# Designs tried in a protein design run: peptides against a protein of PDB entry 7UQJ. Part 213

Target 1, 160 residues: chain A of PDB entry 7UQJ
Amino acid sequence: PELYQNFNITPPRGVLFHGPPGTGKTLMARALAASCSSDERKITFFMRKGADILSKWVGEAERQLRLLFEEAKKHQPSIIFFDEIDGLAPVRSSKQEQIHASIVSTLLALMDGMDNRGQVIVIGATNRPDAVDPALRRPGRFDREFYFPLPDVKARFKIL

## One batch from the design tools (peptide; made by RFdiffusion4, then SolubleMPNN)

Design b2_p21_8_s1 (from b2_p21_8, 11 letters changed)
Fold by OpenDDE base, seed 2:
Structure b2_p21_8_s1 (fold): chain B 160 residues (1-160), chain C 160 residues (1-160), chain D 160 residues (1-160), chain A 21 residues (1-21)
Amino acid sequence: as target 1 above (160 residues)
Amino acid sequence: as target 1 above (160 residues)
Amino acid sequence: as target 1 above (160 residues)
Amino acid sequence: MTLLEKIMKELKELMEIAKNA
């Protein structure tokens, strides 16, 4: 908080991890949660899968998102990791079901409503950054993006 | 071949990566594929998601598995990585659809039919090793298991 | 140890993580340390920055390296992570100060002197793999390399 | 050996076996 305040930098509310499947996006998010937690400051790590929120919580997805963010805020400092976030917030289309539009709107509102002083980081992971609603990629939301490229074939070959 | 032959050890055809989601199973499989390939010997890496084979190829899942193994054999040395393999080969139940039983049987046959001289490694990843059909966990199939623990809070404290 | 002994494989003593700054090399090293640690077998993680060893320990850098490796051996299984290892072990040049040559020689000797039965892994991270002394990249040293490719430029500037 | 070391080891072994097969 203080460092971002001192530099008048809006703290990144969201980080987008993107890249091919199995490039370590989820591992990195967990490792971040792990590395940022000390004995004195344990980061609480919340993980949800975008597709699971849509499929398991038909009609309650908004409420589940709200509860997730409330719980994350209650247990701050915290990380919310959305795996396969493109499943939760696909690019808006004229054919987008009202349910998807509502979930995206709720996620946007939750990210926008995070107090700049709140110690909640949201990490979205996707294999398809272009399939994520551009509204989520704006400043104050997933305004940081990390490409997880394939481990180079050359780098790969030396570990085995 | 020679080392396993010398020890009368059946070469492991399959490796099961298991552990909580985002513990790096897929990244490790990729890193392994990569680390085993040299400039002179490129390993071909095939990746499939268990749920995708069931959902996208209803009635053709067996054929797709056969083609995958044939292609892997054609491009040996190769790694076949099944992400979420518990989705492809769940524990057999009395209520299991004939399709699931057939897919499991095909995968078993393909793993059993791999020439012990074949340069094809199969890596299965799961969050639920107990949800994988025990028949796949037998010698000559996924006979090696690797647990991917959560980045332990305890490992954190030694890293900081 | 046993499996490498059984297969007459020289265990990898060192792993080189290379790639642009901010690609998660340090984080991956931490995640690896964490993922390798179980409740029953805690890995001890040692982190040093190459430039810090040179700058902070003028004339004692060799001793500090020896102590680090001794401590790592005492607390095995352990990981030694060198961030910015190119700062510690630059490519040998005719203009290389005798101090740098001595530190490199000490690191080489320490890596060579690791008992093949020792459960100490050395991870070096660099932004410039070509700036690392080729002697360190030989079998039995940093004989494994991992490329960490760029996060998108936009993400990079916000992490730093 | 760490789990990852064990994994890397066994997979190296697997791949050396695959390479040498």
Scores: peptide ipSAE 0.016, ipTM 0.356, DockQ to the pose 0.329; fails the geometry check
Fold by OpenDDE base, seed 4:
Structure b2_p21_8_s1 (fold): chain B 160 residues (1-160), chain C 160 residues (1-160), chain D 160 residues (1-160), chain A 21 residues (1-21)
Amino acid sequence: as target 1 above (160 residues)
Amino acid sequence: as target 1 above (160 residues)
Amino acid sequence: as target 1 above (160 residues)
Amino acid sequence: MTLLEKIMKELKELMEIAKNA
């Protein structure tokens, strides 16, 4: 409370992990969930893929997002990890754009509607941070961003 | 050279990385690719998703696999990383099963047809090793398997 | 055998994973350990922290290192993972410097004394490769190094 | 502090803030 009050910084509810594919974003999210879990405090880890939210829940994606956030709240402390969160971004077809816009609006509302007292952290992973709706990257949503670089080629991981 | 000779380990043409989602399979494959690269010997890293092979290349998937292996051979030493290789497994529709069977057979033939002199390593990543066609898991193909466990909670990542 | 012969790459006895904390070094080491295990060949994974070797085993650290290497040899094929291997480096107190020097010399001797026939791989992870004794980084020891880069600093980690 | 340390610290801080809120 106090440290964030002094800086007028709203504690981020969402963290965006961005960087090239296979840079360990998902792994980091799991490692974070595992690291924050103690024997006394197990963190519940929820994982969803952005593409699965669109494809598996055609017409129910908004409801499934609501259920996910309710379940995360019920099982707090919890982490919601959205892998490929850019997969919630509109693909070029106009009907899909409206569906995507509705899903993104629902996610925005759910992130905004999380009470500050809830022990729910949302982690979004993307290969394309610029493909994530800028509204999701605003304060109170995914307001912390973490770039995952490629393992630098020069640093010879000689696993031969 | 010598250590691998003493292990009587035929260098796998294919390595299967399996384990729960976000256990670092893709990161490991990239790290391996980066690791095997020196200033004198850059390893070319090719990445494909199993689902993309099926979806983006409807009717051309076999040709794209051939082109991928030819390009990998042209840019040897190289690593071909198949993320979600279980996504090449048949989805229950009979027409898709035939397409999947043809794609898998093409991949089998390409892995079998890799001359032992080729500096091409194939890495498959899956969350469901049992969903990978057993034919791909045979000797001379993905004959080495690598389980990526969840970061065990007890191994305190003391990130101090 | 053949593929590694063509690369003229001596299989490392030791691999150094270096890079900033939380770049996935420990995770990579675990993934490698899990990776080298098949149903027919389970690799035994030993994990130690450099700081724990110093702190938990005051006056017995050398013996514990010997026991670790003996146990790893007994359970071969095996991986010994030293997390925070730079934690074996001297902290400024002269008495600690002598103890650290003795521990490092013991580790050097154990790595040098690994018969090439042993199926024991040693992985060291550090945030400070320059804090690792250069003697450990010589050929036949940690002779392969792998840098785990931070996400590029220029991508403003706005930790707001 | 590395990114992961920063993330971990930040997530721990977030979890503590969420605990103490």
Scores: peptide ipSAE 0.027, ipTM 0.354, DockQ to the pose 0.292; fails the geometry check
Fold by OpenDDE base, seed 3:
Structure b2_p21_8_s1 (fold): chain B 160 residues (1-160), chain C 160 residues (1-160), chain D 160 residues (1-160), chain A 21 residues (1-21)
Amino acid sequence: as target 1 above (160 residues)
Amino acid sequence: as target 1 above (160 residues)
Amino acid sequence: as target 1 above (160 residues)
Amino acid sequence: MTLLEKIMKELKELMEIAKNA
C-alpha cells in the first residue's frame, strides 16, 4: 500500500502488456505470477484468451468473466491474465456493439468492483493497445501499460 | 553439424515448440531468429499464426504457404515461425477433412522440398502437440520438439 | 549439422544474453531450458548467479564451477544458466586479478573441455557484455550473443 | 535494469505490495 502511495501510484488493478506478438507478454505474466509466489504464499494464475471467452461462451461471456473473477478472489492472491484482450474488449465498432459493449461493461464493473484489498492483479496482453476499449485503459483498470518491443534485429546476435 | 550427427539427430528442418501458453515459445522463436542474425548475416524472420492463414486466406491458404516458403527461400538465411501451428495443420478430423488435408499436404511438401542446403528453419509453436498432424512431427519435418514447461512455481522462485 | 556448417557456425557451447537488466534474459534462458525438454527428453536446468559463486564460495569458486559442470554432464541434456555472468568472469582488473583470472580460466577450460558430444548448453546473462572477459566471448565458448533491448522507455513511462 | 527486471522488479514489488496490502 504505502509504496504505491509514496509514488502517487494507485495500486494497479490492471496492467496492460502491449507490443508485437512474441515479445514475451504472456511469458512475463507467468514469470510475474511465479516470482510473486513463495512457498508460503502461492499465487494462483488464471489465464484466458480474449477470443476464447467470446467464441466458447457465446451468450455466457459475462457469466464466465464473473466466474473467473470470483474464482480469482477465492484463490487470492491471484493473477488473472487475459491474453489477446483486444479480442475480449475491442474498441466499440458499430454492428457488434451490444455484445461487446456488455462484455466491456462487465469487465469494467469487475475491475472497478475489486476492492483495493483484493490480492487480484489483472494483466491484459495485446498486440494492438489502440484496439482495446479506452475505458479499460483508465485509472483503476489497466492503468499501467508495458510495451514489449521486438527485440531489435541487431540485438539478434549469432546464437545459432 | 557434428553435434547433430553425434546425437544421431538429422538436422531439423522443423522445430516444434510445445507447452502451455505463455511459456515463451514465440519469444524463444524470436530470440532464436534474433540469435542467428549477426551483423554480417542477418536472418529474416517470418512469423505467421496458423489460425490467421486459415481465416484470412480461405481458399488461398496453400498459395499463402507456398508464397511464404518462396519468400523465406528468397531471403535466406531465414526462419519461418508458425505460431499456433495446431490451427494451421490440425489432426485430421472428419468433416473439415479436405481443406485441412490439403493445407497439411502443402506444408508437408514445402518442408520436404526444402533441400538440406536451404538456410530456412521452420519453427512451429503449439499448446497442443497432439493436435498437430503426426505427419508434420516425423523426421525431416518438425522432427525436433521442445517442450516449454510452465516454469515450476518453485523453480520460478529460485530464479528470481 | 549442415546448417551450422553452412553458416560456418560452430554449434554454440555458450550463448551470451546481454542487455539492460530485466529485458527477459533470465526468463528466456528458462524458456529455452523448458523448451528443450520433451516428455521423452527432459533437460536439466542449472541456474547460478555469477556474483553468488564468487561471494558464497570464496576460495572454492573453481571447485563449484567444476561440480556444476560435472553435475550438468551427469544430467545431460542440460542447460547451465549463469545470471550476471559479468560477476563471475569480469574483465581482468588489476588488484583482484588472480582469483578472477583463475575462475575465468576454470570456466574457459570447462567450456573448452565440453566435448562436442556433451549435451550441455551454457547460457550467460549480463547487463554489461563489455564487462565479460573477451576470452569467454570467443568461438567455442559464449560465441553467440543475444542483445535484449530495453522496451522503448516511452512505453515504460506511460505505464508508471 | 532491463525492462524485464524493472517490470519484474516493479511487478514483484507490485505483487509484494499487493501481498503486503
Scores: peptide ipSAE 0.037, ipTM 0.386, DockQ to the pose 0.331; fails the geometry check

Design b2_p21_8_s1 (from b2_p21_8, 11 letters changed)
Fold by OpenDDE base, seed 5:
Structure b2_p21_8_s1 (fold): chain B 160 residues (1-160), chain C 160 residues (1-160), chain D 160 residues (1-160), chain A 21 residues (1-21)
Amino acid sequence: as target 1 above (160 residues)
Amino acid sequence: as target 1 above (160 residues)
Amino acid sequence: as target 1 above (160 residues)
Amino acid sequence: MTLLEKIMKELKELMEIAKNA
């Protein structure tokens, strides 16, 4: 009986895209969402900008995150893309510690509360991986990281 | 004497990339940038975010634009990429007219003052083309526009 | 009647992206697909990895290539992206000559059989352009090549 | 034709093909 090693490719709960601005992190996330979508199985793509969640939803950011994850779960399979995630979950700085701590805590709880059975992938994009709370970069959260380097200056990218 | 119709393909002084967020506008600009660079002729890419020029350089935004264009001219051939250009040159709304008017005026003057002999291309990216001052979309400025649609939710992007 | 010289811009049947790993070849191909898609006309992006076609479809690789090109033709306008195309069409090495020769022959025939009227673009990406069968690099196939160099660490990435 | 003009031309052509296609 040949042991088909079921590589239980548990889809990463979270993937961090990091690299300089305009390296295609957001495009890649959209492209990923589009590519994983088949005629039989449409993936729902949710895009949010980290700074927008904090600035537009002052005092409601936690509720908006919960609603986002609930909506993503309702429309699974789904991808949640956080652009500029460092704007959502900055490393704890003293002067705004309480509000940032609660949002980070909520995001952590939402990522932890995603059952492995949930067909929800979270993609975070940042230009500053070190500005993302290290708690988000732990196993079971953003446990996979992809670097998006600057396309080289010397590269004749005849792209389009 | 055969009239060589010199299609004076005046290289567009400005190209507007427009479309939903994360459709690859910035990536395309970077990629265009990389593609035009050869080992013999390195093109210099200058990237700025429109909102950052307004917010980081309050009262100096005009000077920073002038310095940017001077630096681009000094390092020609070059590309200036303005990400979120609608944040730099929003349509004149009544309540902040003076500061926005001067920045738009400076950008217009800088684009107009680029000699056709200048090997400087300006790429503006926006999610809201209608939020860009129409004066910037005139011939000799951002006179070419490229739409970056959402990768179709329905289209079988077998990307991954 | 002014003879508009129909620049028969035969869209390149194939474009080869080459350069070191991590230079953004795959990212670029995805950005291309996204940028060419409009709301009125959605481009279908097909991504395949060359080594995966050989390894996953032992004995059926030719059939899978035919099916891929048929599907791309059916869903035109479309882009077929072969990542690591050198894994699909390696230069003929002695010990596996017959299987590789037939796959290369099939890919050649498929690229040749794309009528210039077909709105199908094929993008091949490789880290080893010299490992791609020279027959694929001939006119009417991968006749356009774009080099993706390593970001020069010292060059201020004035990415174009 | 500058490399930028070539790329922009090719980009435009691809986009026009995508529009007309």
Scores: peptide ipSAE 0.005, ipTM 0.383, DockQ to the pose 0.132; fails the geometry check

Design b2_p21_8_s2 (from b2_p21_8, 12 letters changed)
Fold by OpenDDE base, seed 4:
Structure b2_p21_8_s2 (fold): chain B 160 residues (1-160), chain C 160 residues (1-160), chain D 160 residues (1-160), chain A 21 residues (1-21)
Amino acid sequence: as target 1 above (160 residues)
Amino acid sequence: as target 1 above (160 residues)
Amino acid sequence: as target 1 above (160 residues)
Amino acid sequence: MTLLEKIMEELKKLMEIAKNA
């Protein structure tokens, strides 16, 4: 409470993990869920793929997002992990753009509507942070960003 | 040299990384690629998603697989990483089954046709090892399997 | 056999994972351990923290290292993962330096004493590769190094 | 502190804030 009060920093409800594919974003999210889980406090981990939200729930994606957030709230403390959250970004077709805009607007509303008292953390992972709607990256949403670089394995194998 | 000789372990042409989503399969493959790269020997890392092979290259998936293996051979030493390799498994529609069977058969032929002198390693990652065609899991293909547990697996290696 | 023969690459007895904390070193080591396990060949994974070796086993750290290597040999194929292996490095107090030097010398001797016939892999993870005794980084010990970069947290927290 | 440690610490702080809110 106090440290965030002094800086008028609204505690981030969302964390954006961004970086090249296979840099451990999903793994980090799971490791965080596991690390924050104790025997006394199990964190419920929800995982969704952005592309699956679009493809599997054609016409019900908004409802499924609502259900996901309700379920996460019911099972708090919880983490909602959106893998490939850039997959919620509009693909160039106009009809898809409207559907994507509606889904993104629903996600925005759900993130904004999370009461500060809720132990629900939202983690978005993307390979393309610039493909994530800037509205999702505003304060109170995905307001913390973490870049995942490639393992720069400068294996200086000095073969002597 | 010697350690692999003593065990009569044919160097696997293919490695299957399997385990729950976000257990670091892709990260491991990248880390392995980076790890095997020195200043003198850069390993070229090729990454493909199984679903992308099916969807982006409708009718050309076999050709794109051939090109991938040729390019990997040209840039040897190289790693080909197939993320979601179970995405090459047949989806229940009969026409798709034939296309999937053709793609899988092409991958089988490419893995079998890799000369043992080739410095090309194939890594497949899946969340569902049982959804990977058993033919891909045979010796000379993905003959080494690697389970990626959730980080919450306290390795209670029950020493039985 | 052949691929390692052609390159005169002595199979590393030890692999050093280095990079900033939480870059996935431990996760990678666990994934490798799980990875090398098949239904027919379960790899036993041993995990120790460098700081725990010093703190929990005051006066018995050398014996515990010996027991660890013996147990790893007994349960081969096995992986010994040392998390925070730089925690075995001397902290500035002279009495601790002698104890640390003795522990490091014991680890050196154990790594050197591993018969090439043993299916025991040692993985060390550190945030400070330069804090790892250079003797541990020599050929036949931790002779392969893997850098785990930070996600380049360009946390452009644009607090607007 | 690494990103993971920072993230974990921040997530722990977030969880503590959410607990204490």
Scores: peptide ipSAE 0.014, ipTM 0.344, DockQ to the pose 0.266; fails the geometry check
Fold by OpenDDE base, seed 2:
Structure b2_p21_8_s2 (fold): chain B 160 residues (1-160), chain C 160 residues (1-160), chain D 160 residues (1-160), chain A 21 residues (1-21)
Amino acid sequence: as target 1 above (160 residues)
Amino acid sequence: as target 1 above (160 residues)
Amino acid sequence: as target 1 above (160 residues)
Amino acid sequence: MTLLEKIMEELKKLMEIAKNA
């Protein structure tokens, strides 16, 4: 809180990790959760897979998102990690069922409803940033993006 | 080669990375590929998702596995990483479609057919080691297992 | 550059990743290198193990450090990752051989000699931050620290 | 800003949020 207040910066509420499969997005989110926690300050890490929320909770997905954010707020400081967030919040311009539109709207509302003092960070991971609704990528939502490139064949060779 | 000869150890042909989702199995496989390659000795890294081979290559999955192993051998030293290998080689005791049994048999044959001097390492990653056919976990196949456990909730708090 | 100028922050030259073994420090450094490399902007990742520089290059360690930094500068943007940096830069107050003192002095000079515009980032990883010479942890050197706590023994396994 | 600087800054921000959380 204080650092962002001192710099007049709105704390990023959401971070988008994007890049090809197996670039370490999920691990980075866990490692960030890991690095940010101390013995004194334990972050709670919540992980959900976007496709699982849609498939397991048809008609309950909105409620499950609300409960997730409530639980994350209750256990703050916390990180909510959505793996495969494109599965949860696909681009609205696609011929989507109403259920996808409502879930996206719920996620938007939950991210917008996070108080700037809230110690809840949302990390979305996707292999397809262009498949994520642009509304989620606006300031105050997933307004920070981290590209996890495949180490290019060449960069694979240099990291390798 | 020499180190294993010196220790009279058969070089592991396969390594099973098992543990819950987002435990870094894929990233570790990439990082291992990355650590083992030098400017002088570039390791070729092949990645396939087990479920993708089944879904995309219905009737061709066996051929695609053969081609993958041939390509890996051609580009040795190489790593073949199977993400979600439980999707490719589920436990035989489950009511499996004949297609799964044939793919498992092909993968077994390919791993058994790898020359002990072959510079091809196979890494399988799974969230469910018990869902992987035990035949793949025998000596000369995925005979090395690395557990990537979940950061326990407690351990989530110490990482976090 | 610009963001640091806008915030009146001196860009960190060095980042210390500290925490117990297997907390993902090396993996994070690799993932950062990987994530920072785009098709448009390839970061060169140099990795050295602190103990290896001491053991392999007795009497040449200073020169090898210089060459590493020169190579990193030549291939900028670049990351130099020192795994087990406590092996390279142990605390001076310990009864250390003169060789350790000279290597620490060389590393200090190399980090101090990096221009603030140099696109070379140094990441040191250690399991023992208290075993690293405090001089390396001063502003303009490893002035940023990321704690990689053990996931609790159970959670170590989950990041693992 | 290099992508690394961005990552480091965001990691720092995340860490600071987590530290000040």
Scores: peptide ipSAE 0.016, ipTM 0.243, DockQ to the pose 0.228; fails the geometry check
Fold by OpenDDE base, seed 3:
Structure b2_p21_8_s2 (fold): chain B 160 residues (1-160), chain C 160 residues (1-160), chain D 160 residues (1-160), chain A 21 residues (1-21)
Amino acid sequence: as target 1 above (160 residues)
Amino acid sequence: as target 1 above (160 residues)
Amino acid sequence: as target 1 above (160 residues)
Amino acid sequence: MTLLEKIMEELKKLMEIAKNA
């Protein structure tokens, strides 16, 4: 048995930040963009509210997502940060099924369609990880989740 | 007093991932390998179950470990991931003392014998960190530990 | 609305590790130094106790900080690790206001004055993040914080 | 990459890994 797989481990494209409001999800996403930016290699940071894409662009939300991912690809290396991503990709069982299903499907396709070479990272922040469509939380999408607890929660971040 | 010690900080060769089953330890190790792989510098990822090395290679487990580390050194930069490492390196006080002691001793020697220049990282995953031999958890071995809690545990990962 | 802000996110120069004693803050800092050291690019690791700089160098603490940062710049890429940084940069409202204010001001200036090209990282470890001057916790300084909980806390290290 | 960027990338890599976990 081959001792090593060159796992084409799809570089994780998607990261879900979840936790209560005010726990620093947005700050962390910005800080990540900053830290990964060198003088030679600036990261372009795209920030959107998921609820704003859904509410402001009724009927155009899919196109706005495509444009966002195209622009992020054009300006790679880049980070796309979705604040309140549960507002963009709610669970498909919600009452506005058809519109939500199409937006989720577009986001899924965009995340899946990023080439493995793509220096585009997608960070979704939510206060309600259970409100995010499970399809977005699968491998190759938001397959990474970070919990942001309240400051008082003595929670073990051991960072490699 | 020398303002800097060139601490021969033995590049931590070993990282222990511990936490309940299904907390993504294996996924994390894979994601590390992927994230550290660039187009110019692919990381070779070696994955083994500790229990499989012990159970499938009774009497050959030491040789299999040596071969694994040699192959990892040959294909550096590389990651060796041991899933269920508590099955490979149980506490020496376990009933099968002699076989376990030899395998643990071999793993200790291999981790200690990696030249500081070796771009080989060893990641051990366990659900039972207390079942891992304390000798493996010492500096220069699995001297870094990461806890992987259940999804519901509001735990704040602040990563630099 | 501009789809991306080129946030001149000042690459975070400073990282605050906080958590109870024995949670691996120092180990993690050493470990980061080691992991970032390649054969071609060794990281120089500078370690100081914040309380030692303040207590041993009464009246010279500012000079010692300057020398430390100069030496770190000379030996870049480098990490400056301050253990017990709350002892170096206590909250300005402490009874020894004038001496503490000058040391904090020097550390602020040194962290701010690191060119973005500077391959110098500052890691501060504390058991009391609230005892660290808030000015040090601002963007461009210790703008990133990592909590290190006790071993027993089933806390979710999600590591990218 | 600055060492901080490397550490941050490594920590970012470590955070992403911890997210995948």
Scores: peptide ipSAE 0.011, ipTM 0.211, DockQ to the pose 0.053; fails the geometry check

Design b2_p21_8_s2 (from b2_p21_8, 12 letters changed)
Fold by OpenDDE base, seed 5:
Structure b2_p21_8_s2 (fold): chain B 160 residues (1-160), chain C 160 residues (1-160), chain D 160 residues (1-160), chain A 21 residues (1-21)
Amino acid sequence: as target 1 above (160 residues)
Amino acid sequence: as target 1 above (160 residues)
Amino acid sequence: as target 1 above (160 residues)
Amino acid sequence: MTLLEKIMEELKKLMEIAKNA
């Protein structure tokens, strides 16, 4: 957030973290939220799992998404982190379209409706970026993507 | 593995990673396995989610656990990573005891049956270590525990 | 600490974790602290951010560093983790030299003054190891460096 | 052993001690 402002970089409306499971996507998202928070400027971090949205908010998922974005805007600067976003927003051409289509459409509209002046960043995390609806990966949505590769074993011993 | 051998340290049978969600427990487990792998000595990593074991392997969970441990032994040196292990092995005193009791008992037996000379390490990850059956946290099982605290907010923005 | 003693290895006075943002440096430091702690031997973990030291402790940073090292020694075995140490200890040739020079010099002196028998490990984390003052990367200071790459895909799959 | 290999070994050692502790 402040980094994007300080660097005169248009803050992405959305950032997609993609890579294999346990690549630290969620950790990074939390790290981002944490690092942008100062005593003067606490970033509010909202976390939702895609599968939890669908399973816990059956029939209310669209409303809950709207409330989440409103709450994030109210508590700006904020980060909305969707873990396992491929569970929330599968590719539209997949046969599970009907149940997810409304939710995906709502998320699209919410991301499009984000004022770029709003200090709300959406982070999506997925193990399968190609399972995410391409509409979410367009400019003004998840227009930035970060690959979280499995750390190379040699490289990870260099990391660990 | 090789480290434990080279250092004449008894490899833990099991390691518990605990801490809040998105503290990088899974990442660390992956990093450990990667770091222990060389071109000459590839560590095989087996990952299972506790909830996936229960949901996908209903009625076969005990067998799948046995197969997992056998496969890990066959492909040693290896790491078995149980993500969300509190989902697999809840505290026995919880009312959900009956379905999990057999699975927990199987896991206990498998961990107890690990030859200390075997190059198989079990890593459990949980957000709630106190929700893990205390029997799993005894010597010869998950006898080592790593706390993954929420990274302080400010520290993580220096990462972004 | 005890490992280094048990292995007859000179405990590093400092370990540098370096690599891209969110590669799990902070997580690893915390995991190391947790892993070195037993019921019998709790490792005390001290965390400071380089930028927080400079921003919060303006004019007192040197004193706060001394107090931190004294406290770590008092509570040994201990780990001092400096997150974003490049913020604390930038390369001296950078124009921000004057304000940082005293702090860097204090940190150098504190690391040099650590008795190798003391069970205090200093971990520095940076996204930019080349932005860290080379004097900190010399033997008897951060003489060990761990690269936290963006986890290369290949190695994490050997763990997963 | 490259410095990196040594470091990796030491981190593994630290992690092993940390696991053993």
Scores: peptide ipSAE 0.005, ipTM 0.345, DockQ to the pose 0.118; fails the geometry check

